Peptides against a protein of PDB entry 3HUF. Designs and how they scored, part 19

Target 1, 320 residues: chain A of PDB entry 3HUF
Amino acid sequence: MWIIEAEGDILKGKSRILFPGTYIVGRNVSDDSSHIQVISKSISKRHARFTILTPSEKDYFTGGPCEFEVKDLDTKFGTKVNEKVVGQNGDSYKEKDLKIQLGKCPFTINAYWRSMCIQFDNPEMLSQWASNLNLLGIPTGLRDSDATTHFVMNRQAGSSITVGTMYAFLKKTVIIDDSYLQYLSTVKESVIEDASLMPDALECFKNIIKNNDQFPSSPEDCINSLEGFSCAMLNTSSESHHLLELLGLRISTFMSLGDIDKELISKTDFVVLNNAVYDSEKISFPEGIFCLTIEQLWKIIIERNSRELISKEIERLKYA

## One batch from the design tools (peptide; made by RFdiffusion4, then SolubleMPNN)

Design b1_p10_1_s2 (from b1_p10_1 with P2K L3E)
Fold by OpenDDE base, seed 1:
Structure b1_p10_1_s2 (fold): chain B 320 residues (1-320), chain A 10 residues (1-10)
Amino acid sequence: as target 1 above (320 residues)
Amino acid sequence: DKELEEAEKE
């Protein structure tokens, strides 16, 4: 989201979130959802127009800002952004930090991008929330992104957490739920006056972890917990691969169960499968190898003695 | 500054 602040009390000492939309900026406007009052003698009554675009798909992957357009409203002294005069037709900016000078005002409006990108675990929830979140200037998507700051867990009562949720947790992404999204959707009016009124996702996250026994106390309890072990996995999901890497596993990939030969078995402590393959192919598993699902592996790694547990399971199959 | 006073009238 874009946040503005200013020197010299020209914004009355307030920090404000700018959502996607159009704002008239000037001395003789009243602060509302489409106006920003700036108090200085060198600023025209209606000085500039700020237009913030909705996030692009690219912004979800890069964590880049919503495009910020500035237009001078034919003022005597013009408008500058980052020491450059705004062109007559307006200019667009993708920099994360904008110093906006209105006329000869000795103080600048500082606009800075606060990164927030929300990943969803399922397309249904994305479809429900994407429009509202995009109108907050929050990029949204389904795919993993290095720019992801928050992950929406789907609450299904009695179900195991998904691989996406597991990976988001280990990546130290803030896991949130629909309750946080609902709260976030209500803040548009309150944050006009104070950007600090943006809800803290960490409280939601703490509550999720506290109330769900499927999570360890911290990602650090699981990161590299299986260092020194080797696994093989079906080359189906990048998230699954990255999850296993974060556990400290040496990973071999295969394309089909038929590719699990004696050589692969000799180098592998266990095979990780998805639920569908595990359930369909369990009768045809290669002899002498421990096969488990990611969900079964997760149940082991969240235990305090995960290394001992996995070692015991591997040993049981060597003596079988 | 006369220029500031003119900007105040815009």
Scores: peptide ipSAE 0.072, ipTM 0.826, DockQ to the pose 0.304
Fold by OpenDDE base, seed 3:
Structure b1_p10_1_s2 (fold): chain B 320 residues (1-320), chain A 10 residues (1-10)
Amino acid sequence: as target 1 above (320 residues)
Amino acid sequence: DKELEEAEKE
């Protein structure tokens, strides 16, 4: 989200979130959803127009800001952004920090981008929330991204957490739920005057972790917990692969259960399968290898003695 | 200041 602050009390000492939209900036406007009052003698009554665009798909992957357009409203002294005069037709900015000088005002409006990118685990939830979140200037998507700051967990009471949720947790992404998204939607108008009124996602995250026994206390409890073990997995999901890597596993890939030969078995401690393959093929698992789902593996990983537990299961099946 | 008066008229 874009946040503006200013020196010299020209914004009355308040920070403001700029959602996607158009704002008239000047001395003789009233603060509302489309106007920003700036109190300075050297600022025109209507000085500039700010236009914040909705996030692009690229912004989701890069964590880049929503495009910030500035137009001077034909003022005598003009407008500068980052010490450069705004062009006659306006200019667009993708920098995360903008120093906006209105006329000869000795104080600048400082606009800064607070990165927030929300990944969804479920496409249906994305479809429900994406439009509203984009109108908040929040990029959204389904795919993993290095720019992802938040991950939406679907609240299904009693279901196992998804691989996406597991991976998001290990990546130290803030896991949120629909309740947080609803809260974000509710506060949209209240943050016009005070950007500090934005809800803290960390509180939501803490509550999710506290109320769900499927999460360890920290990602650090699981990261590299299986260092020294080797697994084979079906080449299906990049998230699954990355999850297993974060556990410290050496990973071999295969295309089908039929590709699990003696050579692969000899170098592999266990085979990780997706639920669909596990459920369909459980009757025909290769002999002499421990097969489990990622969800079953996760249940072992969250235990304090995960290494001992996995070793015991490996041994049990080598001698069965 | 003349500059202020002009900025006030815009």
Scores: peptide ipSAE 0.070, ipTM 0.821, DockQ to the pose 0.186; fails the geometry check
Fold by OpenDDE base, seed 5:
Structure b1_p10_1_s2 (fold): chain B 320 residues (1-320), chain A 10 residues (1-10)
Amino acid sequence: as target 1 above (320 residues)
Amino acid sequence: DKELEEAEKE
């Protein structure tokens, strides 16, 4: 989201969130969802127009800002952004930090991008929320992104957390739920005058972790917890692969259970399968190897004695 | 400052 602040109390000492939309900026406008009052004698009554675009798909992957357009409203002293005069037709900016000078005002409006990218685990939930979140200037998506700051967990009562949720947790993404999204949607008007009223996702996250026994106390409890073990992965999920890497596993990837020969069995401690493959192929599992799902692995990993538990299962099958 | 006075009128 774009946040603006200013020196010299020209924004009345308050920060504002600028959501996607158009804002008239000037001395003689009233602060609302489309107007930014700036208090300075050197600023025209209607000085500039700010236009913030909705997030692009690229912004979700890069954590880049919504495009910020500035147009001078034919003022005598013009408008500058980052010391450059805004062109008569307006200029567009993708920099994360903008110093906006209105006329001869000795104080600048400082616009900065607060990166917030929300990944969804569920496409239906993305479809439900994406439009509203995009109107807040929040990029959204389903795919893993290095720019992802928040992950929306699907609350299915009584279901195991998904691989996406597991991975989001281990990569230290703030896990949120629909309750946070609802709250986030309600603050749009309240944060116009005070950007500090933006909800803290960390409280939501803490509550999720506290109230769900499927989470360890911290990602650090699981990261590299299986260092020294080797697995074969029989799935095409990139998230699954990255999850297993974060556990410290040495991973061999295979396309078929038929690729599991005696040599592989000798070098591999266990085989990790997705649920579909596990359920379909459980009758045809190779002898002498421990096969489990990621969800089954997760149930072991969250235990304090995960290494001992895994070792015991591996030994049970090596000597069977 | 004439310039400030002009900006005050705009």
Scores: peptide ipSAE 0.063, ipTM 0.812, DockQ to the pose 0.271; fails the geometry check
Fold by OpenDDE base, seed 2:
Structure b1_p10_1_s2 (fold): chain B 320 residues (1-320), chain A 10 residues (1-10)
Amino acid sequence: as target 1 above (320 residues)
Amino acid sequence: DKELEEAEKE
């Protein structure tokens, strides 16, 4: 989201969130959803127009800002952005920091981008929330991105957490739920005058972790917890591979259970399968190897003695 | 400052 601040009390000492939309900026406008009052004698009554675009798909992957357009409203002293005079037709900016000077005002309006990118675990939740979040200047998507700051888990009562949720947790993304999205949808009007009224996602995250026994206390408890072990995985999803990598596992991939030869078995402590393959082919598992699902593995990983637990399961099957 | 007075009128 874009946030503006200013020196010399020209914004009345307040920080303001700018959502996607158009704003008239000047001395003789009233603060509302489309106007920004700036208090200085050297500023025109209607001085500039700010236009903030909705996020692009590229912004979701890069964490870049919504495009910020500035137009001078034919003022005597003009408008500058980052010490450059705004062109006659206006200029567009993709920098994360903008110093906006209105006329001869000795104080600048400082605009800065606070990155917030929300990944969704399922397409249904994305379809429900994407429009509203985009109108807040928040890029949204389904695919993994290094720019993601938040991850929406689906609260299904009594269901195991998904691989996507497990991976989001281990990569230290702030996990949020539908309750936080509801709060975000209501704040649009209240945060116009005070950017500090933005709901704390970290508090939501702490509450999710505290109230759900399927999460460890921290990602650090699980990262590299299985260092030194080796697994084989059916090549089904990239997220599953990245999850196992964050656990510190050496990973071999195979396409079918029939591809598991004696050489692979000799180098592998256990085989990780998806639920569908585990249930359908349980009778056809290779002898002398421990096969489990990612969900079964996760139940072991969240325990404080995970290394001892996994070792015991490996031993049980070598002697069975 | 004459320039300030002119900016107050615009």
Scores: peptide ipSAE 0.061, ipTM 0.808, DockQ to the pose 0.269

Design b1_p10_1_s3 (from b1_p10_1, 3 letters changed)
Fold by OpenDDE base, seed 1:
Structure b1_p10_1_s3 (fold): chain B 320 residues (1-320), chain A 10 residues (1-10)
Amino acid sequence: as target 1 above (320 residues)
Amino acid sequence: DKDWEEAEKE
């Protein structure tokens, strides 16, 4: 989201969130959802127009800012952004930091982008929330992104956490739920006056982890916990692969159980399968190989003695 | 000083 601050108390010493929309900026406007009052004698009554666009799909992957348009409202002394005069038709900016000078005001409005990109675990929740979050200037998506800052966990009562949730946790993404999204929607008006009123996602995350026994205490408890072990994985998802990498596993990939030869067996401690293949192929598992699902693996890795547990399972199945 | 007075006229 865009946040504006200013020197010399020209914004009354307050930080303000700018959501996507249009704002008239000037001395004689009243602060509201479409106006920004600037307290300086050197600023015109109506000095500039700020227009913040909704996030693009590209912004979800890059963590880039919503496009920020500035137009001078035919003022005597003009408007500058990053020491450059704004053109007569207005200019658009994609920089994360904007120093906005209104006329001859010695104090600048500093706009900065606070990165927030929300990944969803399922398309249904994305469909429900994407429009509202985009109106907050928050990029949203389903696919893994290096720009992802937050991950919405699918809360199905009594279900195991998904691979996406597991990976988000190990990647140190802030896991959030519907309650946080709902809270974000309610504070939209209040944060206009004070950006500090933005909900703390870390508190939500801590509460989720504390109240769900399917999470370890920290990602660090699981990262590289299986270093030195080797697995073979059915090539099903990128998230599963990345998850296994974060566990410190050496990974071989295969397309079918029939591709598992004696050479692969000799180099592999266990085979990771998706639930569908695991359930359908239980009868046809290669002899002498420990096969498990990623969810079964997760149940092992969250235990304090994960290495001992997995070693015991490997041994048990080598002799079965 | 002049610059402040000029902006008050806008």
Scores: peptide ipSAE 0.022, ipTM 0.667, DockQ to the pose 0.271
Fold by OpenDDE base, seed 3:
Structure b1_p10_1_s3 (fold): chain B 320 residues (1-320), chain A 10 residues (1-10)
Amino acid sequence: as target 1 above (320 residues)
Amino acid sequence: DKDWEEAEKE
């Protein structure tokens, strides 16, 4: 989200969130959803127009800001952004930091981008929330992104956490739920003049982790916990691959169970399968190798003695 | 201040 602050009390000492939309900026406007009052002798009654676009798909993957357009409203002294005069037709900016100078005002409006990119675990939740979140200037998507800051977990009582949730946790993303999204939907007006009123997702996250025994105490407990072990996995999910990498595993990939030959077995401690393959093909697993699902692996890695548990299972099946 | 008077006339 875009946040603006200013020196010299020209914004009355307040920080303001700018959601996607259009704002008239000037001395003789009243603060509301479409106006930003600035208090300075050198600022016109109506000085500039700010337009913030909704996030693009690219913004979700890059963590880049919503496009920020500035237009001078034909003022005598003009408007500058990052020391450059705004063109007659306005200019668009994708920099994360903007220093906006209105006329000869000695104090600048500082706009900065606070990154928030929300990944959803399922398309249904995305479909439900994407529009509202985009109107907050929050990029949303389903695919993994290095720019992802938050991950929406479904509140399904009694269900195992998904691979997406596991990976999000290990990547140190803030896991949130629908309750947090609901809360975000209510704060839009309250945060206009006080950006500090933006709800902290960390509280939601802490509550989720605390109330769910499927999470370890920290990502650090699991990261590289299986260093020195080797696995093979079905080449079905990049997210699953990345999850296993974060565990410190050496990973080999295969396309079918038939590709698991003696050579692969000799170099592999265990095989990781998705649930569908595990359930359908369990009767046809190669002899002499430990096969498990990611969910089964997760149950082991969250234990304090994960390495011992894995070793024991490997030994059990090698000698069976 | 001249700058104020100029901004007020806009």
Scores: peptide ipSAE 0.022, ipTM 0.677, DockQ to the pose 0.229
Fold by OpenDDE base, seed 2:
Order: C-alpha cells, then sequence, then structure tokens
Structure b1_p10_1_s3 (fold): chain B 320 residues (1-320), chain A 10 residues (1-10)
C-alpha cells in the first residue's frame, strides 16, 4: 500500500494510507477519502491531483507499487516529484519512494510503498476476496511468487493443511485466514487518517500457529531437518518439490510407479506420493521401499525427533 | 483570491 508522510507538520504529523483512487491535494481541501489537506502558506488551495491505480498482475509477481499518477492543477510554482517538474499532462511513477514538492513549500510529502501481496490456496477464495483487496492496493493471486508476503489458509475444520499451506509456512510467508481478511476490509475507513491502525498480520499468524497442532513452532524447526536423506516423487507438483527441497532432501523424479527400478530403490530412502496415487496403487508398491504421502511426511516432520522417526520407518521396511 | 500566499521568507 502507499503511505504518505510529510516534513514540517504539513500533514499534521500523521501518516496516511492512500488506497487506489483519486485525491485532490491542497491547502483549502478537507481531509476525506478523496482529499488531502496540506497545511502551508506556499501551497495552492487546490494544488495537485494524485491518482493511484489498482494493482496489476505484474505487481503480484514483482511486489511493485500500484502506479502513482501526479498532476499539477495549473499552479504558479508547479509540482515536483523526485526533484523533477511534473509534466503538463501529469506523470506516472512506479518507484517505491516518491518525494513530492508542492510549489515553493520547503517541506516534502514523502510517499513510500509498503509491499503486501496475498497468495490464495484456492481459486474460490481468490474469487471472493480479490476485488476488495485490489481496492486496498493489495495484489492477489494463486501462483507462488517471490513477492508474496501473506498466504490465505482455508479454514476447513478437521482437515489436514494443504501442501500449499505447508510450503507457505516453510517459506516464512505470513499465514492468515478469512477472519483477518474480514477485519482488514472493515478498517478501510479508520486507517485513512492513521496508517498505524492497520491490523497486525503477524499477530494473526502467531494465533493460527499456536492454536493448530498441525504446525511446528517455527519454520526453522523443519528447514533442512531431513538433510542427508533421499526421496523419489512423481513429477506432478512443483509445490511438493519445493517443499521437499526446503526439508533438505535429495529428490529424484519419476513419471510412473513402473519407473521405480532397483537402481532408484538403492539410492532412495523413501517415495513420496500424492493421496490419489497412494490410495489407488498401494497394492502395486515395490517391495523393500517406504512409500508415504506428503501429509504423512508432514506429520513426521513436525515432530522434534523427525530424523529418528523417519529412520525407524525406513529400517522397519528394509527388514520386513 | 490569491490561490497561494508567498511563504514568508524565513
Amino acid sequence: as target 1 above (320 residues)
Amino acid sequence: DKDWEEAEKE
């Protein structure tokens, strides 16, 4: 989201969130959803127009800011952004930091981008929330991105967490739920006057982890916890592959269970399967190899003695 | 109505 602050108390010492929309900036406007009052004798009654666009799809992948347009309202001394005079038709900016000078005012308005990109685990929730979140200047999507800061977990009572949720946790993404999104939607009006009133997603995350026994205490407890072990998996899920890599596993890929030969077995401690393959093909599993699902592996990995547990399961099947 | 006042020279 865009946040503005200013020197010399020209914004009354307050920070303000600028959501996507249009703002008239000047000395004689009243602060509201479409106006920003700036207190200085050197500033015109109506000095500039700020327009913030909704996030683009590219912004979701890059973590870039919503486009910020500045237009001078035909003032005597003009408007500058980053020491450059704004053009007659206005200019658009994609920099994360903007120093906006209104006329001869000795103090600048400092606009800075606070990155927030929300990944969703399922398309249904994305469809439900994307419009509202985009109107807050928050990029949203389904695909994994290095720019993602938050991940929406589905509240399904009694279900295991998804591979996407497991991966988001290990990637140190802040996991949030629908309750946080609801809260975020309700504070839109209150945070206009004070950016500090933004709800703390980290507190929501801590509460989710504390109240759900399917999570370890920290990602660090699981990252590289299986270093030195080797697994094989079906080449079906990129998220599953990345998850196994974060566990420190050496990974071999295969296309079908029929590709599991003696050579692969000799180099592999266990085989990781999706639930559908595990349930359908369990009768055809090769002898002498430990096969498990990601969910079964996760139940082992969240234990403090995960290495000992996995070793015992491997040994049990080698001697059976 | 002057839309601006000259900032007093501090």
Scores: peptide ipSAE 0.023, ipTM 0.656, DockQ to the pose 0.346
Fold by OpenDDE base, seed 4:
Structure b1_p10_1_s3 (fold): chain B 320 residues (1-320), chain A 10 residues (1-10)
Amino acid sequence: as target 1 above (320 residues)
Amino acid sequence: DKDWEEAEKE
């Protein structure tokens, strides 16, 4: 999201979130959803127009800012952004930091991009929330992104957390739920005067972790916890592969259970399967190899003695 | 609504 602050109390000592939309900036406007009052004698009554665009799909993957357009409203002394005079027709900016000078005002408006990019675990929730979040200047998507700052888990009571949630956790993404999204959607007006009133996602995350025994205390408890072990996985998802990598596993991939030969078994400690394959093919599992689902693996990983548990299971099946 | 004179002189 874009946040503005200013020197010299020209924004009355307040920070403000600029959501996608158009803002008239000047001395003789009242702060609202479309106006930014700036208190300086050197600023025109209506000085500039700021236009924040909704996030693009590219912004979701890059964590780039919503496009910031600035137009001078034919003022005597013009408007500058990053020491450059704004052109007559306005200019658009994709920089994460903008120093906006209105006329001869000695104090600048500092606009900065606070990275917030929300990944959803399921398409239904994305469809429900994307429009509202985009109107907050928050990029949203389903695919894994290095720019992801937040991850929405589905509140299905009694269900195991998804691979996406597991991976998001290990990536140190802030996991949030629908309650946070609901709260986030309501703050649009309240943050006009004070951007600090934006709800803290970390509180939501802490509460999720505290109240759900499916999470370890920290990602660090799981990262590289299985270093030195080798697994084979069915080529199912990139997230599954990345999850296993974060556990420190050496990974081999196979396309079918029939590809699990003696050679693969000899170098592999266990096989990771999806639920569908595990349930359907459990009778046809190769002898002498430990097969488990990602969810079963996760249940082991969250234990303090995960390495011992896995070792015991591997040994049990080798000597059985 | 007179534009304040100070913006004219600088």
Scores: peptide ipSAE 0.022, ipTM 0.652, DockQ to the pose 0.447

Design b1_p10_1_s4 (from b1_p10_1 with P2E L3E)
Fold by OpenDDE base, seed 3:
Structure b1_p10_1_s4 (fold): chain B 320 residues (1-320), chain A 10 residues (1-10)
Amino acid sequence: as target 1 above (320 residues)
Amino acid sequence: DEELEEAEKE
């Protein structure tokens, strides 16, 4: 989200969130959803227009800001952004930090981008929330991104957490739920005057972790916990691969259970399967290898003695 | 201030 602050009390000492939309900025406007009052003698009654665009798909992957357009409203002293005069037709900015000078005002409006990118685990939830979140200037998507700051967990009481949720947790992404998204939607008007009124996602995350025994206390408890073990997995999901890498596993890939030959078995401690393959082919598992799902592996990983547990299972099946 | 008078006329 874009946040503006200013020196010299020209914004009355308040920080403000700028959602996607158009704002008239000047001395003789009243603060509302489309106006920003700036108190200075050298600022015109209507000085500039700010236009914040909705996030692009690229912004989701890069964590870049919503495009910030500035137009001077034909003022005598003009408008500058980052010490450069704004052109007659306006200019667009993708920098994360903007120093906006209105006329000869000795104080600048400082606009800064607070990165927030929300990944959804479920496409249905994305479809429900994406429009509303984009109107808040929040990029959204389904795919993993290095720019992802938040991950939406689907609240299904009693279901195992998804691989996406597991991976998001290990990546130290803030896991949130629908309750947080609903809260974000309700605060849109209240944060106009005070950007500090944005709800803390960390509190939501803490509550999710506290109330769900499927999460370890920390990602660090699981990261590299299986260092030295080797697994084979079906080449289906990049998230699954990255999850297993974060566990410290050496990973071999295969295309079908039929590709699990003696050579692969000889160098592999266990085989990780997706639920669909596990359920469909559990009768035809290769002999002499331990096969499990990622969800079954996760249940072992969250235990304090995960290495001992996995070793026991490997040994049990080597001698069966 | 001349600057204020000009900004007030805009």
Scores: peptide ipSAE 0.064, ipTM 0.816, DockQ to the pose 0.222
Fold by OpenDDE base, seed 1:
Structure b1_p10_1_s4 (fold): chain B 320 residues (1-320), chain A 10 residues (1-10)
Amino acid sequence: as target 1 above (320 residues)
Amino acid sequence: DEELEEAEKE
């Protein structure tokens, strides 16, 4: 999201979130959803127009800012952004930090981009929330991105957490739920005058972790917890692969269960399967190898003695 | 003062 602040009390000492939209900036405007009052004698009554675009798909992957357009409203002294005079037709900016000088005002408006990118685990929830979140200047998507800051957990009552949720947790993404999104949707007007009124996602995250026994106490409890073990997995999902990498596993990939030969078995401690393959192929599992689902693996990993538990299962099946 | 007078005329 874009946040503006300024020195010299020209913004009344307040920080403001700028959502996608158009703002008239000047001395003789009243602060609302489309106006930014700036209190300085050297600023025109209506000095500039700020236009913030909705996030692009690219912004979800890069964590880049919503495009920030500045137009001078034909003022005598003009407008500058990053010490450059704004052109007559306005200019657009993709920099994360903008120093906006209105006329001869000795104080600049500092606009900075606070990255917030929300990944969804469920396409239905994305479809429900994406429009509202984009109107907050928050890029959204389903695919993993290095720019993701938050992950919306799919709450199905009585279900295990998804691989996406497991991976989001291990990569230290802030896990949130629909309750946080609901709360975020209600603050749009209140944060106009005070950006500090934004809900703390970390508190939501702490509550999710505390109230769900499917999570370890921290990602650090699981990261590299299986260092020195080797697994094989079906080449199905990138998230599953990345999850297993974060556990410190050496990973081999195969295309079908039929590709699990004696050589692969000799190099592999266990095979990780998705639920569909595990359930359909139970009868055809290779002898002498431990096969489990990611969810079964997760249940072992969250235990304090995970290495011992896995070692026992490996031994049990190698000698069965 | 001149800057104020100019900004007040806009």
Scores: peptide ipSAE 0.061, ipTM 0.812, DockQ to the pose 0.262
Fold by OpenDDE base, seed 2:
Structure b1_p10_1_s4 (fold): chain B 320 residues (1-320), chain A 10 residues (1-10)
Amino acid sequence: as target 1 above (320 residues)
Amino acid sequence: DEELEEAEKE
């Protein structure tokens, strides 16, 4: 989201969130959803127009800002952005920091981008929330991105957490739920005058982790917890591979259970399968190898003695 | 202050 602040009390000492939309900026306007009052004698009554675009798909992957357009409203002293005079037709900016000078005002309006990118675990939740979040200047998507700051888990009562949720947790993404999205949808009007009224996602995250026994206390408890072990995985999802990598596992991939030869078995401590393959092919598992699902593995990983637990399960099957 | 009078007229 874009946040503006200014020196010399020209914004009344307040920080303001700018959502996608158009704003008239000047001395003789009243603060509302489309106007920004700036208090200085050297600023025109209607001085500039700010236009903030909705996020693009590219912004979701890069964490870049919503495009910020500035137009001078034919003022005597003009408008500058980052010490450059705004062109006659207006200029567009993709920088994360903008110093906006209105006329001869000795104080600048400082605009800065606070990155917030929300990944969704399922397409249904994305379809429900994407429009509202985009109107807040928040890029949204389903695919993994290095720019993602937040991850929406679906609260299904009594269901195991998904691989996507497990991976989001281990990569230190702030996990949020539908309750936080509801709060975000209500703040649009209240944060116009005070940017500090933005709901704390970290508090939501702490509450999710505290109230759900399927999460460890921290990602650090699980990262590299299985260092030194080797697994084989059915090549089904990239997220599953990345999850196992964050556990510190050496990973071999195969396409079918029939591809598991004696050489692979000799180098592998256990085989990780998806639920569908585990349930359908349980009778056809290779002898002498421990097969489990990602969900079964996760239940071991969240325990404080995970290394001892996994070692015991490997030993049980070598002697069975 | 000439700058003030000009910005007040705009």
Scores: peptide ipSAE 0.057, ipTM 0.802, DockQ to the pose 0.264
Fold by OpenDDE base, seed 5:
Structure b1_p10_1_s4 (fold): chain B 320 residues (1-320), chain A 10 residues (1-10)
Amino acid sequence: as target 1 above (320 residues)
Amino acid sequence: DEELEEAEKE
């Protein structure tokens, strides 16, 4: 989201969130969802127009800002952004930090991009929320992104957390739920005058972790917890691969269960399968190898004695 | 202040 602040109390000492939309900026406008009052003698009554675009798909992957357009409203002293005069037709900016000078005002409006990218685990939930979140200037998506700051967990009562949720947790993404999204949607008007009223996702996250026994206390409890073990996985999920890497596993990939030969078995402590393959192929598993799902592995990993538990299962099958 | 007078006219 774009946040604006200013020196010299020209924004009345307040920060504002600028959501996607158009804002008239000037001395003689009233602060609302489409107007930014700036208090300075050198600022025209209607000085500039700010236009913030909705997030692009690229912004979700890069954590880049919503495009910020500035147009001078034919003022005598013009408008500058980052010391450059805004062109008569307006200019567009993708920089994360903008110093906006209105006329000869000695104080600048400082616009900065607060990165918030929300990944969804469920496409239906993305479809439900994406439009509203995009109107807040929050890029959204389903795919893993290095720019992802938040992950929306699907609350299925009594279901195991998904691989996506597991991975989001281990990569230290703030896990949120629908309750946070609801709250986030309600603050749009309240944060116009005070950007500090933006809800803290960390409280939501803490509550999720506290109230769900499927989470360890921290990602650090699981990261590299299986260092020194080797696994094989079916090359079906990049997210699953990254999850297993974060556990410190040495990973071999195979294309089919038929590729699980004596050589692979000899160098592998266990085979990790997705639920679909596990359920369909459980009758045809090779002898002498420990096969489990990621969800089964997760249940072991969240235990304090995960290494001992895994070792015991490996030994049980090597000597069977 | 010429700047004020100008900004007041705009």
Scores: peptide ipSAE 0.060, ipTM 0.810, DockQ to the pose 0.262

